Peptides against a protein of PDB entry 3OAK. Designs and how they scored, part 23

Target 1, 145 residues: chain A of PDB entry 3OAK
Amino acid sequence: DDLEQYLDEKILRLKDEMNIAAQLDIDTLNKRIETGDTSLIAMQKVKLLPKVVSVLSKANLADTILDNNLLQSVRIWLEPLPDGSLPSFEIQKSLFAALNDLPVKTEHLKESGLGRVVIFYTKSKRVEAQLARLAEKLIAEWTRP

## One batch from the design tools (peptide; made by RFdiffusion4, then SolubleMPNN)

Design b1_p11_6_s4 (from b1_p11_6, 4 letters changed)
Fold by OpenDDE base, seed 3:
Structure b1_p11_6_s4 (fold): chain B 145 residues (1-145), chain A 11 residues (1-11)
Amino acid sequence: as target 1 above (145 residues)
Amino acid sequence: DELKIWEEIES
């Protein structure tokens, strides 16, 4: 199926782009710590965020997203940064909103590690209250019988 | 270091 192949390639390219963006931001922040240069700002994920949100919001891509474990890259984007900080408020908000509309199953949570990360967001005092509530909503939906 | 990241999440 030409369409299925095209969609798979599209999602796999996005995974690569997301992973590269995350690593570049990590490299930037590590260099910031090493050099003390506070002008170094990690912006690669924020720059790519609109494209990520666009893809995650398309219902016709849901199966392709889940089958290709794009949620692993989403998890990576939500992980703590080298300086101990969390990803930007906008990244958290956008990703939690997008996740709310995906038919995520237990197998997807396990293969991506996303479940544990979202649980972290329900408990961390570093997370804004409204985002903690979004995370709690996701966990409640995912753990329902 | 992925292990370090997970330790931070679990702390």
Scores: peptide ipSAE 0.026, ipTM 0.617, DockQ to the pose 0.179
Fold by OpenDDE base, seed 4:
Structure b1_p11_6_s4 (fold): chain B 145 residues (1-145), chain A 11 residues (1-11)
Amino acid sequence: as target 1 above (145 residues)
Amino acid sequence: DELKIWEEIES
């Protein structure tokens, strides 16, 4: 119906925006590495983060979010950057928090790859303890019988 | 391969 289509398009647009933001940040950091220009700062994801969090927090969008595999873009945002670093603390924290309120199922984890990424965050020594705990909470929730 | 990516940054 019209509403469903509208919501699908909304989420798909956000998904595209997220993917573009991720790529732009990757490009920025690659250029930073290549040129040594330390003034190059990857900020696209951070700039878009409030919108992402806002969307993820809306209960009425949960099904649309999951059905359109927005979690794939969330996964992308959680992946390491060209310099080997992880996304900003704020991105990690905000996304983990937002994910906590979504009715994520196994099928969504598989199709997005998010499960594997979050597991990594539970194990990585480079992740802040606070965020590792949030990741652990997610895994615990997702692995409930 | 995302696993490879994570392994690289963790090592």
Scores: peptide ipSAE 0.028, ipTM 0.615, DockQ to the pose 0.216
Fold by OpenDDE base, seed 5:
Structure b1_p11_6_s4 (fold): chain B 145 residues (1-145), chain A 11 residues (1-11)
Amino acid sequence: as target 1 above (145 residues)
Amino acid sequence: DELKIWEEIES
């Protein structure tokens, strides 16, 4: 119906924006490595983060979020950057918090690849302990019978 | 390969 179409378009636009932001940050950091220009700072994901969090927090968008595989873009945002660093503490914290309230099922984890990424965050020694605990909580929720 | 990247920084 009209509402479902509207919501699909909204989520698909956000998904596109998220993917673009991720790629722009990758491009920025690759250029930084290539040129040595330390003034190049990757900030596109950080700038878009409030909008992402706002959308992920809306219960009425949950089905649309999951059906359109927005979690794939969430996974992309959590991946390591060209310089080997992880996304900012704020991005990690905000995304883990938002994921905690979504009715994520096994099929969504498989089609997005999010499960493997979150498991990484439970195991990495570079991740802040607070965030590792949040990741562990998600894994526990998703593996519950 | 994303998996390779994750394994590298995990080790």
Scores: peptide ipSAE 0.029, ipTM 0.620, DockQ to the pose 0.229
Fold by OpenDDE base, seed 1:
Structure b1_p11_6_s4 (fold): chain B 145 residues (1-145), chain A 11 residues (1-11)
Amino acid sequence: as target 1 above (145 residues)
Amino acid sequence: DELKIWEEIES
């Protein structure tokens, strides 16, 4: 119906915005590496983060979020940056918290690649202990019968 | 390749 179509378009628009933000940050950091200009700061994801968290927290959007594979864009935001570093602490914390409230199923993890990324966060020594614990909680919930 | 990216970070 009209509402369902509206919600699909809303989520797909956000998905596009997230992907663009990620690419812009990658471009900024690549240029930083190439030029040595340490004043170049990647801020596009951080600027968009409040909107992402707001959408992910809405129960009425859960089905639309999962059906349109928004989790693929969440996975992209969690991937390592050109210099090998991870996204900011705030991005990690906010996304892990938001994911905890979504009814994520195995099929969503496979089509988005999110499962493998979150597993990495449970193992990496570069991740803050509190965030590793959040990642572990997610894995436990997603793998329960 | 997503898997390759994470393998590089783990190494």
Scores: peptide ipSAE 0.026, ipTM 0.607, DockQ to the pose 0.220

Design b1_p11_7_s1 (from b1_p11_7, 3 letters changed)
Fold by OpenDDE base, seed 4:
Structure b1_p11_7_s1 (fold): chain B 145 residues (1-145), chain A 11 residues (1-11)
Amino acid sequence: as target 1 above (145 residues)
Amino acid sequence: SFEKNAAIALS
Protein backbone atom coordinates (compact mmCIF):
# COMPACT_ATOMS: atom_id res chain seq x y z
CA ASP B 1 0.00 0.00 0.00
CA ASP B 2 1.53 3.24 -1.20
CA LEU B 3 -0.21 5.41 1.38
CA GLU B 4 0.82 3.15 4.23
CA GLN B 5 4.41 3.20 3.05
CA TYR B 6 4.31 6.96 2.74
CA LEU B 7 2.99 7.36 6.26
CA ASP B 8 5.57 4.94 7.68
CA GLU B 9 8.38 6.85 6.03
CA LYS B 10 6.96 10.15 7.24
CA ILE B 11 6.83 8.95 10.83
CA LEU B 12 10.30 7.41 10.64
CA ARG B 13 11.71 10.68 9.32
CA LEU B 14 10.05 12.57 12.16
CA LYS B 15 11.44 10.05 14.63
CA ASP B 16 14.93 10.65 13.29
CA GLU B 17 14.46 14.42 13.42
CA MET B 18 13.25 14.22 17.00
CA ASN B 19 16.24 12.13 18.04
CA ILE B 20 18.64 14.53 16.37
CA ALA B 21 16.98 17.52 18.04
CA ALA B 22 17.24 15.86 21.43
CA GLN B 23 20.92 15.04 20.95
CA LEU B 24 21.72 18.56 19.77
CA ASP B 25 20.09 20.01 22.87
CA ILE B 26 22.02 17.60 25.08
CA ASP B 27 25.27 18.56 23.34
CA THR B 28 24.47 22.24 23.79
CA LEU B 29 23.80 21.86 27.49
CA ASN B 30 26.88 19.72 28.06
CA LYS B 31 28.98 22.37 26.36
CA ARG B 32 27.29 25.04 28.46
CA ILE B 33 28.19 23.13 31.61
CA GLU B 34 31.75 22.59 30.44
CA THR B 35 32.48 26.12 29.28
CA GLY B 36 30.16 28.19 31.45
CA ASP B 37 28.91 29.96 28.34
CA THR B 38 25.41 30.96 29.39
CA SER B 39 24.62 32.17 25.88
CA LEU B 40 24.30 28.55 24.79
CA ILE B 41 20.60 27.73 24.79
CA ALA B 42 19.04 24.41 23.84
CA MET B 43 16.24 25.21 21.41
CA GLN B 44 16.16 22.37 18.90
CA LYS B 45 13.27 20.47 20.46
CA VAL B 46 11.22 23.64 20.87
CA LYS B 47 11.77 24.50 17.22
CA LEU B 48 10.54 21.08 16.10
CA LEU B 49 7.65 20.87 18.59
CA PRO B 50 4.95 22.27 16.27
CA LYS B 51 5.66 19.55 13.72
CA VAL B 52 5.62 16.88 16.42
CA VAL B 53 2.31 18.15 17.82
CA SER B 54 0.80 18.26 14.35
CA VAL B 55 1.62 14.61 13.75
CA LEU B 56 0.67 13.34 17.19
CA SER B 57 -2.71 15.11 17.06
CA LYS B 58 -3.88 13.19 14.00
CA ALA B 59 -6.04 10.27 15.03
CA ASN B 60 -5.59 8.59 11.67
CA LEU B 61 -1.83 8.36 12.32
CA ALA B 62 -2.15 6.59 15.68
CA ASP B 63 -1.40 3.12 14.30
CA THR B 64 1.56 4.38 12.28
CA ILE B 65 2.89 6.28 15.28
CA LEU B 66 2.66 3.27 17.56
CA ASP B 67 3.86 0.71 15.00
CA ASN B 68 7.01 2.70 14.27
CA ASN B 69 7.82 3.25 17.95
CA LEU B 70 7.62 7.03 17.77
CA LEU B 71 6.95 6.81 21.50
CA GLN B 72 10.65 6.07 21.94
CA SER B 73 11.40 9.54 20.64
CA VAL B 74 8.64 10.99 22.80
CA ARG B 75 10.29 9.30 25.77
CA ILE B 76 13.68 10.72 24.81
CA TRP B 77 12.19 14.21 24.59
CA LEU B 78 10.72 13.90 28.07
CA GLU B 79 13.90 12.69 29.77
CA PRO B 80 15.70 14.99 32.21
CA LEU B 81 18.66 16.86 30.76
CA PRO B 82 22.34 16.67 31.78
CA ASP B 83 21.97 19.62 34.14
CA GLY B 84 19.00 17.98 35.84
CA SER B 85 16.48 20.30 34.24
CA LEU B 86 13.37 19.13 32.44
CA PRO B 87 12.19 19.96 28.94
CA SER B 88 10.14 23.12 28.66
CA PHE B 89 6.65 23.23 30.13
CA GLU B 90 5.23 23.53 26.63
CA ILE B 91 6.97 20.35 25.50
CA GLN B 92 5.74 18.50 28.58
CA LYS B 93 2.20 19.78 28.21
CA SER B 94 2.00 19.02 24.50
CA LEU B 95 3.43 15.53 24.74
CA PHE B 96 1.37 14.49 27.75
CA ALA B 97 -1.76 15.76 26.03
CA ALA B 98 -0.89 13.72 22.96
CA LEU B 99 -0.19 10.62 25.04
CA ASN B 100 -3.56 10.98 26.72
CA ASP B 101 -5.30 10.57 23.36
CA LEU B 102 -3.23 7.66 22.02
CA PRO B 103 -4.31 4.04 22.45
CA VAL B 104 -1.03 3.08 24.13
CA LYS B 105 -0.69 -0.62 24.93
CA THR B 106 1.73 -2.58 27.09
CA GLU B 107 3.80 -3.60 24.10
CA HIS B 108 4.34 0.04 23.16
CA LEU B 109 5.47 0.86 26.67
CA LYS B 110 8.00 -1.97 26.57
CA GLU B 111 9.32 -0.97 23.16
CA SER B 112 9.68 2.70 24.03
CA GLY B 113 10.58 2.73 27.71
CA LEU B 114 7.96 5.43 28.15
CA GLY B 115 6.48 4.05 31.35
CA ARG B 116 9.67 4.57 33.34
CA VAL B 117 9.94 8.19 32.31
CA VAL B 118 6.29 8.98 32.99
CA ILE B 119 6.67 7.46 36.45
CA PHE B 120 9.57 9.86 36.94
CA TYR B 121 7.17 12.73 36.29
CA THR B 122 4.90 11.50 39.07
CA LYS B 123 7.83 11.79 41.49
CA SER B 124 9.52 15.00 40.39
CA LYS B 125 8.92 18.14 42.43
CA ARG B 126 9.88 20.23 39.40
CA VAL B 127 6.81 19.20 37.42
CA GLU B 128 3.72 21.39 37.42
CA ALA B 129 0.89 19.92 39.46
CA GLN B 130 -1.45 19.64 36.49
CA LEU B 131 1.10 17.60 34.53
CA ALA B 132 1.98 15.45 37.52
CA ARG B 133 -1.71 14.58 37.83
CA LEU B 134 -1.88 13.76 34.14
CA ALA B 135 1.20 11.54 34.48
CA GLU B 136 -0.49 9.71 37.34
CA LYS B 137 -3.62 9.29 35.24
CA LEU B 138 -1.62 7.77 32.41
CA ILE B 139 0.20 5.37 34.71
CA ALA B 140 -3.10 4.28 36.22
CA GLU B 141 -4.55 3.64 32.77
CA TRP B 142 -1.47 1.78 31.53
CA THR B 143 -1.30 -0.45 34.60
CA ARG B 144 -4.96 -1.41 34.65
CA PRO B 145 -5.52 -5.19 34.79
CA SER A 1 22.09 8.38 31.09
CA PHE A 2 18.50 8.65 32.24
CA GLU A 3 19.40 7.24 35.64
CA LYS A 4 22.12 9.79 36.22
CA ASN A 5 20.09 12.75 35.00
CA ALA A 6 17.01 11.64 36.90
CA ALA A 7 19.05 11.39 40.08
CA ILE A 8 20.23 14.95 39.57
CA ALA A 9 16.70 16.14 38.86
CA LEU A 10 15.31 14.43 41.94
CA SER A 11 18.08 15.61 44.28
Scores: peptide ipSAE 0.516, ipTM 0.936, DockQ to the pose 0.879
Fold by OpenDDE base, seed 5:
Structure b1_p11_7_s1 (fold): chain B 145 residues (1-145), chain A 11 residues (1-11)
Amino acid sequence: as target 1 above (145 residues)
Amino acid sequence: SFEKNAAIALS
């Protein structure tokens, strides 16, 4: 219906915005590596984070989020960066909190690639302990029979 | 790629 269509379009727009933000940050960091210009700071994801959190926190959007594979963009945002760093702590914390409240199913993990990235967070020494534990919790839940 | 960046991050 009209509402469903509106919500789909809203989520798909956010998905595009998230992907663009991620790529812009990658480009910034690659340029920083190439030029040595330490004044170059990747800020695009941080700027968009409040909007992402707002959408992911809406219980009535859960089905739309999952059906439109927004988790692919969440996965992209969580991936390690070209300089070996991770997204900001706030991005990590916000996204893992959101994931913890979503009814994620196996099919969503497969189509988004999210599982592999979350496993990475269970292994990385650069991840804060509290988030590593949350990553472990999610993996345990997602792999239960 | 994820694989490359993950390797760097884990090193």
Scores: peptide ipSAE 0.520, ipTM 0.937, DockQ to the pose 0.853
Fold by OpenDDE base, seed 1:
Structure b1_p11_7_s1 (fold): chain B 145 residues (1-145), chain A 11 residues (1-11)
Amino acid sequence: as target 1 above (145 residues)
Amino acid sequence: SFEKNAAIALS
């Protein structure tokens, strides 16, 4: 219906915006590596984060989020960067909190590739302890028989 | 790629 179509389009627009932000940050960091210009700072994801958090926190959007594979963009945002760094602590914290409240199913994990990235966060020494614990919690829930 | 970047991050 009209509402469903509106919500789908809203999520798909956000998905596109998230993907663009991620790529711009990657481009910035690659240029920083190539030129040695330490003034280049990747800020596109951070700028968009409030909007992402707002959408992910809406219970009435959960089905639309999952059906449109927004988790793929969440996964992309969580991936390590070309220089081996991780997204900001605030991005990690916000996204893991949102994931904890979503009814993620096996099919969503397969579509998004999210499981592999969250497992990475259980292994990384650069992840804050509280987020490493949350990553472990999510993996345990997602792999529960 | 994720694999390459993850390897760097974990090194």
Scores: peptide ipSAE 0.518, ipTM 0.937, DockQ to the pose 0.858
Fold by OpenDDE base, seed 2:
Structure b1_p11_7_s1 (fold): chain B 145 residues (1-145), chain A 11 residues (1-11)
Amino acid sequence: as target 1 above (145 residues)
Amino acid sequence: SFEKNAAIALS
């Protein structure tokens, strides 16, 4: 129906915006590595984060989020950066909180690649203990028979 | 790639 179509398009637009933000941050950090210009700071994801959080927090959007594979963009946002750093703590915290409240199924994990990245967060020494524990919780839930 | 960046992050 009209509402469903509207919501699909809304999520797909956000997905595109998220992917662009991620790529711009990667480009910024690669340039920083190449030039040594420490004034270059990747901020595109952080700038977009409030909008992402707003969407992910809407319970009535859960199906639309999952059906349109927005989790792929969430996965991309969580990936380590070219310099080995991680996205900001706020990004990590917000996205893991959102993941904890979504009814993620096996099919969503497969199409998004999210599982591999969350496993990474259980191993990284750069991750705050609180979020590492949450990552472990999610993995346990997602791998339950 | 994720694999490369993850390796750097974990090193």
Scores: peptide ipSAE 0.522, ipTM 0.937, DockQ to the pose 0.858

Design b1_p11_7_s2 (from b1_p11_7, 3 letters changed)
Fold by OpenDDE base, seed 5:
Structure b1_p11_7_s2 (fold): chain B 145 residues (1-145), chain A 11 residues (1-11)
Amino acid sequence: as target 1 above (145 residues)
Amino acid sequence: SFEENAALALS
């Protein structure tokens, strides 16, 4: 219906915005590596984070989020960066919190690639302990029979 | 790639 269509379009727009933000940050960091210009700071994801959090926190959007594979963009935002660093702590914390409240199913993990990235967070020594534990919790929940 | 960046992050 009209509402469903509106919500789909809203989520798909956000998905696109998230992907663009991620790529712009990657480009910034690659340029920083190439030029040595330490004044170059990747800020696009941080700028968009409040909007992402707002959408992911809406219980009435859960089905739309999952049906449109927004988790693919969440996965992209969590991936390690070209300089070997990780997304900001706030991005990690916000996204893991959001994931913890979503009814994620196996099919969503497969189509988004999210599982592999979350497993990475269980292994990284650069991840804060609290987030590593949350990552472990999510993996345990998602792999239960 | 994810694999390359992950390896770098884990090193």
Scores: peptide ipSAE 0.454, ipTM 0.925, DockQ to the pose 0.847
Fold by OpenDDE base, seed 4:
Order: structure tokens, then sequence, then C-alpha cells
Structure b1_p11_7_s2 (fold): chain B 145 residues (1-145), chain A 11 residues (1-11)
């Protein structure tokens, strides 16, 4: 199926772009720590966020998203950074909102490692209360018998 | 690693 192949390739490209953005931000922050250059700002994920949100919001892409393990890249984007900070509130809010609307199954959690990171957000005191509650909601849904 | 960064974030 040509359309299916097109969608798979689109998602895989986005996945790659997301991973690159995450790594670039990590590199920037590591350099900032090493050099003390406070002018270095990690902005790659924020720049790509609109595209990510656009894709994740499309219900007709849910299967393609899950089948291609895009959640691995979502997990990477949510991970704490080398300086101990978290991704921006906007990134957190957008990704958690998207996760709330996806039919995530146990197999997807295993493939992506997403569960571990979302649990982290239930424990962090740096997370906004509304997002902590959403993280708890997701964990409850994903761990239902 | 995630573990190291998480520990730092939670400290």
Amino acid sequence: as target 1 above (145 residues)
Amino acid sequence: SFEENAALALS
C-alpha cells in the first residue's frame, strides 16, 4: 500500500528528526556546563515541537505512530536533561496531552520505555501539578488489569 | 544516562 508506506516513512523521518533535536539540545547543555557560556540555549526540541504536535494530534496516524515506535522519541524528549532540568513546560504539556489521546498498549510501553519516564513525572517536585496529575492518570490507565 | 539525570533532577 503506497499510502501506508508513505505514512511509515513520514513517521520514521519525524522520529529521526526528534532524536537529532534531542541530542543537539543535550550537546548544547553539556557544552554550557563545561564552558560556563550561558548564552548557549537548547532550542532544537522547541523549534520542532509544532511539527511533532501536528503529527501526534492526527487520529488517523495513531497506528502508524505506535507501529513505528515514535513513543521512543517522545520518551527521549521527556527525559531529564544533563543539568537536571526538565524539558520546557510547553513540551511536557503538549506531549502528555497527545499521550492521553493515543491508544497506548503494554507492548508500546515496553518498546519505548515510556512508562519509566512518565512514572518519573509523578515523583518530580519540579513538574506542574496539572501535569503530574495527568501523568498519574496515564500510569493508572496503562497499569489497569 | 536517564538514571543519572533523573537522580540529579530529583535531588
Scores: peptide ipSAE 0.456, ipTM 0.925, DockQ to the pose 0.872
Fold by OpenDDE base, seed 3:
Structure b1_p11_7_s2 (fold): chain B 145 residues (1-145), chain A 11 residues (1-11)
Amino acid sequence: as target 1 above (145 residues)
Amino acid sequence: SFEENAALALS
């Protein structure tokens, strides 16, 4: 199926772009820590966020997203950073909203590691209350017997 | 690692 192949390749390209953006931001922050240069700002994920949101919002891409483990890249984007900070509020809000609408199954949680990171967001005092509650909701849904 | 960064974030 030509369409299925096209969609797979599209998602895999986005996955690569997301991973690169995350690593570039990590590198920037590590350099900032090392040099003390406060002019170094990590913005690669923020710059790519609109494209990520656009893809995650497409209902017809849900199966392709899950089958290609795009949730691994979502997990990476949500992880705390080397300086102990969290990704921007907008990144958190957008990704949690997208997760709330995806038919995530146990197998997807295992292969992505997403569950552990979302649990972190239920514990952090730096997370906005509305997102902490959403994280709790997701955990409850994903752990239903 | 995630564990190290999470510990730092929660400290």
Scores: peptide ipSAE 0.459, ipTM 0.926, DockQ to the pose 0.852
Fold by OpenDDE base, seed 1:
Structure b1_p11_7_s2 (fold): chain B 145 residues (1-145), chain A 11 residues (1-11)
Amino acid sequence: as target 1 above (145 residues)
Amino acid sequence: SFEENAALALS
């Protein structure tokens, strides 16, 4: 219906915006590596984060989020960067919190590749302890028989 | 790639 179509379009627009932000940050960091210009700072994801958090926190959007594979963009945002760094602590914290409240199913994990990335966070020494614990919690829930 | 970046991050 009209509402469903509106919500789909809203989520798909956000998905596109998230993907663009991620790529712009990657481009910035690659240029920083190539030129040695330490003034180049990747800020596109951070700028968009409030909007992402707002959408992910809406219970009425959960089905639309999952059906449109927004988790793929969440996965992309969580991936390690070309210089070996991780996304900001605030991005990690916000996204893991949002994931904890979503009814993620096996099919969504397969579509998005999210499981592999969250497992990475259980292994990284650069992840804050609280987020490492949350990553472990999510993996346990997602792999529960 | 994810694999390359992850390896770098974990090194």
Scores: peptide ipSAE 0.449, ipTM 0.923, DockQ to the pose 0.851

Design b1_p11_7_s3 (from b1_p11_7 with S1R)
Fold by OpenDDE base, seed 1:
Structure b1_p11_7_s3 (fold): chain B 145 residues (1-145), chain A 11 residues (1-11)
Amino acid sequence: as target 1 above (145 residues)
Amino acid sequence: RFDENAAIALA
């Protein structure tokens, strides 16, 4: 099916772009730590965020998103940075909001590792209260009978 | 798929 193939390729390209953005930000921050150059700022994920949110919000892409494990890249974006800090408030807020409308199943949580990361956000003292509540909402939806 | 940063998130 031409449409299915097109959608798969679209999501896989985004997945790759997200992974690259994450790695570039990690490299930037590692260099900042190594050199002490405080002018080095990691912004690759923030720059790509609008595109990520746009894709995640499209109902017609839900199956493709889940089938291609795009949630693995979402998990990567939510992981702590080299200095132990968390991704920007905007990234957290936007991703949690976008995840809320996806029909995520247990198998998707297992293959992506997203569940464990989101649970982390419900427990971390470094997370803003409003974002912790969003994380809790997701966990509740994913674990309800 | 696992690194030291991920370990923090999963702990």
Scores: peptide ipSAE 0.052, ipTM 0.732, DockQ to the pose 0.285
Fold by OpenDDE base, seed 4:
Structure b1_p11_7_s3 (fold): chain B 145 residues (1-145), chain A 11 residues (1-11)
Amino acid sequence: as target 1 above (145 residues)
Amino acid sequence: RFDENAAIALA
């Protein structure tokens, strides 16, 4: 129906924005590495984060989020950056929190690759303990019998 | 019971 179409378009636009933000940050960090210009700071994802969190927190968007594989973009946002660092603490915390409220199913994990990335956060020594625990909570929920 | 598909998705 009209509402469903509207919501689909909304989520698809957000996916595009998220992917662009991720790429811009990657480009920034690559340039930082290449030039040594430490004034180059990757901030595109952080700037967009409030919008992402807002969308992920809306119960009426859950099905649309999952059906349109927005979790793929979430996965992308969680992946390590060119300099080997991880996304900002705020991004990790906000996304893990938001994911906790979504009815994520196995099929969504498969099509997005999110499960593997979150498992990474449970094992990585670069991840703060607080966030590792949040990741573990998600894994426990997703693997719950 | 263990969901093998879930395990695969997370592996």
Scores: peptide ipSAE 0.039, ipTM 0.667, DockQ to the pose 0.043
Fold by OpenDDE base, seed 3:
Structure b1_p11_7_s3 (fold): chain B 145 residues (1-145), chain A 11 residues (1-11)
Amino acid sequence: as target 1 above (145 residues)
Amino acid sequence: RFDENAAIALA
């Protein structure tokens, strides 16, 4: 199927872009720590966020998203940064909201590692209360009989 | 003691 192949390629390109953005931000922050140059700001994920949210919100892409393990890149974006900080409030909020509408199954959680990260967000005292609630909602949905 | 960063990194 030509359309299916096109959609797979589209998601895989986004996955690559997300991984690159995450690594660039990590590199930026590591350099900031090493040099003390406070002008170095990690902005790559934030710049790409609108595109990520747009793709995650499209119902016709849900199967392609899940089949290609895009959730692994979502997990990467939610991981702590080199300085121990968490991704921006906007990234957390947008991703949790987008995840709520995806038909995520146990197999997707296992292959992406996303479940473990989201559980962290339900427990951490550094996370804003409203985001912790969103994380709790996801966990409840994923563990619901 | 729970190491939050380590736990996330292992995901």
Scores: peptide ipSAE 0.054, ipTM 0.732, DockQ to the pose 0.161
Fold by OpenDDE base, seed 2:
Structure b1_p11_7_s3 (fold): chain B 145 residues (1-145), chain A 11 residues (1-11)
Amino acid sequence: as target 1 above (145 residues)
Amino acid sequence: RFDENAAIALA
């Protein structure tokens, strides 16, 4: 119906925006590495984060989010950056919190690759203990029989 | 999707 179509398009646009933000940050950090210009700061994901959180927090969008594989873009946002660093603490925290409230199923994990990335957060020594625990909680929930 | 950063995350 019209509403369903509208919501699908909304989520698909957000996916595109998220992917663009991720790539722009990667480009910025690569340029910083190449030029040594420490004034180059990757901020595109941070700028878009409030919108992402807003969408992910809407219960009525859960099905649309999952059906359109928005979790793939969430996974992309969680991946390590060119300099070996991780996305900002706030990005990690916000996304883990949002994921905790989504009815994520095995099929969504498979098509997004999110599961494997979150497992990484349970093992990485670069991750704050608080966030590692959140990641562990997600894995426990997703692997619950 | 495959890139170097993703590979690091999955290693």
Scores: peptide ipSAE 0.052, ipTM 0.732, DockQ to the pose 0.284

Design b1_p11_7_s4
Fold by OpenDDE base, seed 4:
Structure b1_p11_7_s4 (fold): chain B 145 residues (1-145), chain A 11 residues (1-11)
Amino acid sequence: as target 1 above (145 residues)
Amino acid sequence: SFDENAAIALA
């Protein structure tokens, strides 16, 4: 199936881009800690965010997204940063919103680790209340009978 | 006493 192969490659490329963006931001923040240069700002994920959201919102990509474990990269994007902070407000909000329309199943949560991370967002006092509620909504959706 | 950041990183 030509279309299926095309979509697989598309998602896998995005997955790679996401992972690279995450690592670049980690590197930036580690360097910031090391050098004390407060002008170093991690922005790679934010720059790529619109593309990520666009892809996650496309119904025709849902199966490809889930089959290729793109949610693992989503999980990575949601993990705490080297300085102990959480990803930007916009990243959290956009990803939580995008995840709401994705037909995520238990198997996808397990293989990606996304479930545990989102649960963290429901419990952490460092998370904005608005985003904690979005995380709670996701957990409710994923754990409903 | 448990580092939640570490827990997430190791998930």
Scores: peptide ipSAE 0.045, ipTM 0.715, DockQ to the pose 0.162
Fold by OpenDDE base, seed 5:
Structure b1_p11_7_s4 (fold): chain B 145 residues (1-145), chain A 11 residues (1-11)
Amino acid sequence: as target 1 above (145 residues)
Amino acid sequence: SFDENAAIALA
């Protein structure tokens, strides 16, 4: 129906915006490394984060989020950066928190690759203990019998 | 399409 179509378009637009933000930050950091220009700061994901959190927190969007594979963009946002660092603490925390409220199924994990990335966060020594615990909680929920 | 470091999280 009309509402369903509207919601699909809304989520797909956000998905595109998230992917662009991630790539722009990668480009910025690569240029920073190449040129040595320390004034170059990757800020695109941080700028978009409030909108992402707002959308992910709406229960009435859960089906639309999952059906359109928005979790693929969430996975992308969690991947390591060119300089070897991880996304900001706030990005990690916000996304892990939001994921706890979504009815994520195995099929969604497979089509997005999110499962493998979250497992990484449970093992990496570069991850803050608090965030590693959040990642562990997600894995436990997703693998629950 | 993304940085090689992304492979670390997916390995």
Scores: peptide ipSAE 0.045, ipTM 0.722, DockQ to the pose 0.305
Fold by OpenDDE base, seed 2:
Parts: structure tokens; C-alpha cells; sequence
Structure b1_p11_7_s4 (fold): chain B 145 residues (1-145), chain A 11 residues (1-11)
């Protein structure tokens, strides 16, 4: 119906915006590494984060989010950066919190690759302990009988 | 993944 189509388009637009933000941050950090210009700071994801969190927090968008594989873009946002660092603490915290409230199923994990990335966060020494625990909680929830 | 580091996360 019209509403469903509207919501699909909304989510797909956000998905594109997220992917663009991720790529721009990667480009910024690659340039920082290449030029040594320490004034170059990757902030595109951080700037977009409030919008992402807003969308992910809306219960009425859950099905649309999952059906359109927005979790793929969430996974992309969680991946390590060119300098070996991880996305900001705030990004990690916000996304893990949002994921905790979504009815994520095995099929969504498979099509997005999110499961493997979150597992990474449970093991990485670059992750703050509190966030590692959040990641562990997600894994436990997703793998429960 | 976008780069080698991202690939590591997916391994």
C-alpha cells in the first residue's frame, strides 16, 4: 500500500545515506594517512547518527528496517576504519542499544553479515569492556534456543 | 567490507 511504499523508500534512502557517510569517512581517513594532515577528521557517520538512531528506535519501522536489510548498513558502520580504529564509542553504543530492541532473526543476520561483526566486538581488544558486554548480550539473544 | 580492516571484522 501507499504507506508501506513510503516507509520502504524512507528506509532505502537512509540506507544510501549511511553507506555514503561510511565511504566518506573512509576516504577522509585514507587521505589523513596519506597526507599526514591531522586536521582531517571523519565525522560523516557521527553527523548522521542521530537520524539513524531515530529511525532504528521507531517500533513501527521494525519490519521495514529488517525487510530492506538496513542492518547491512549498520554492519558497515560498525566495521573497522582504515587506521585500524573502530567507529566512535557513541556510534557503537547507540547501535548496540538500537539493535537490542529490534526483533532480529537469523535470516536478517545472514543477509546483513551483522552477526559476524558483532562477534568481532566480543573479542576485539580495541573495544571498551562495556560495549563488548553489550555485543555479547546481542549474540546471546540471537543464538538463544 | 571496504578495506582490509573491515574484512578482518567479518572473518
Amino acid sequence: as target 1 above (145 residues)
Amino acid sequence: SFDENAAIALA
Scores: peptide ipSAE 0.050, ipTM 0.737, DockQ to the pose 0.310
Fold by OpenDDE base, seed 1:
Structure b1_p11_7_s4 (fold): chain B 145 residues (1-145), chain A 11 residues (1-11)
Amino acid sequence: as target 1 above (145 residues)
Amino acid sequence: SFDENAAIALA
């Protein structure tokens, strides 16, 4: 099916873009630490965030998103940065919100590793209370009988 | 993960 193929390619391209953005930010922050150049700012994920949110919000893309393991890239974006900091508040908030409307199943959590990372956000004292509550809501929904 | 410093230790 032409449409299905197009949607698969669209999501796979986004996965690549997200992974590249994450790696570029990691490289930037590692260089910042190594050189002490405080002018180096990691902005690649933030720049791409609107596109990610837009895609995650499309109901017609839900199956394609889940089938192609885009959640693995979402997990990567939520992981700590080289300096130990967490991704920006906006990234956390936007991703948690978007995840609430996806029909995520156990198999998707297993293949992406997303569940473990979201659980971290429910426990960490470095996470804003508002976002910890959003993470808890996700865990509650994913573990419902 | 892309970087060893980006790994989250599971509590």
Scores: peptide ipSAE 0.043, ipTM 0.724, DockQ to the pose 0.327

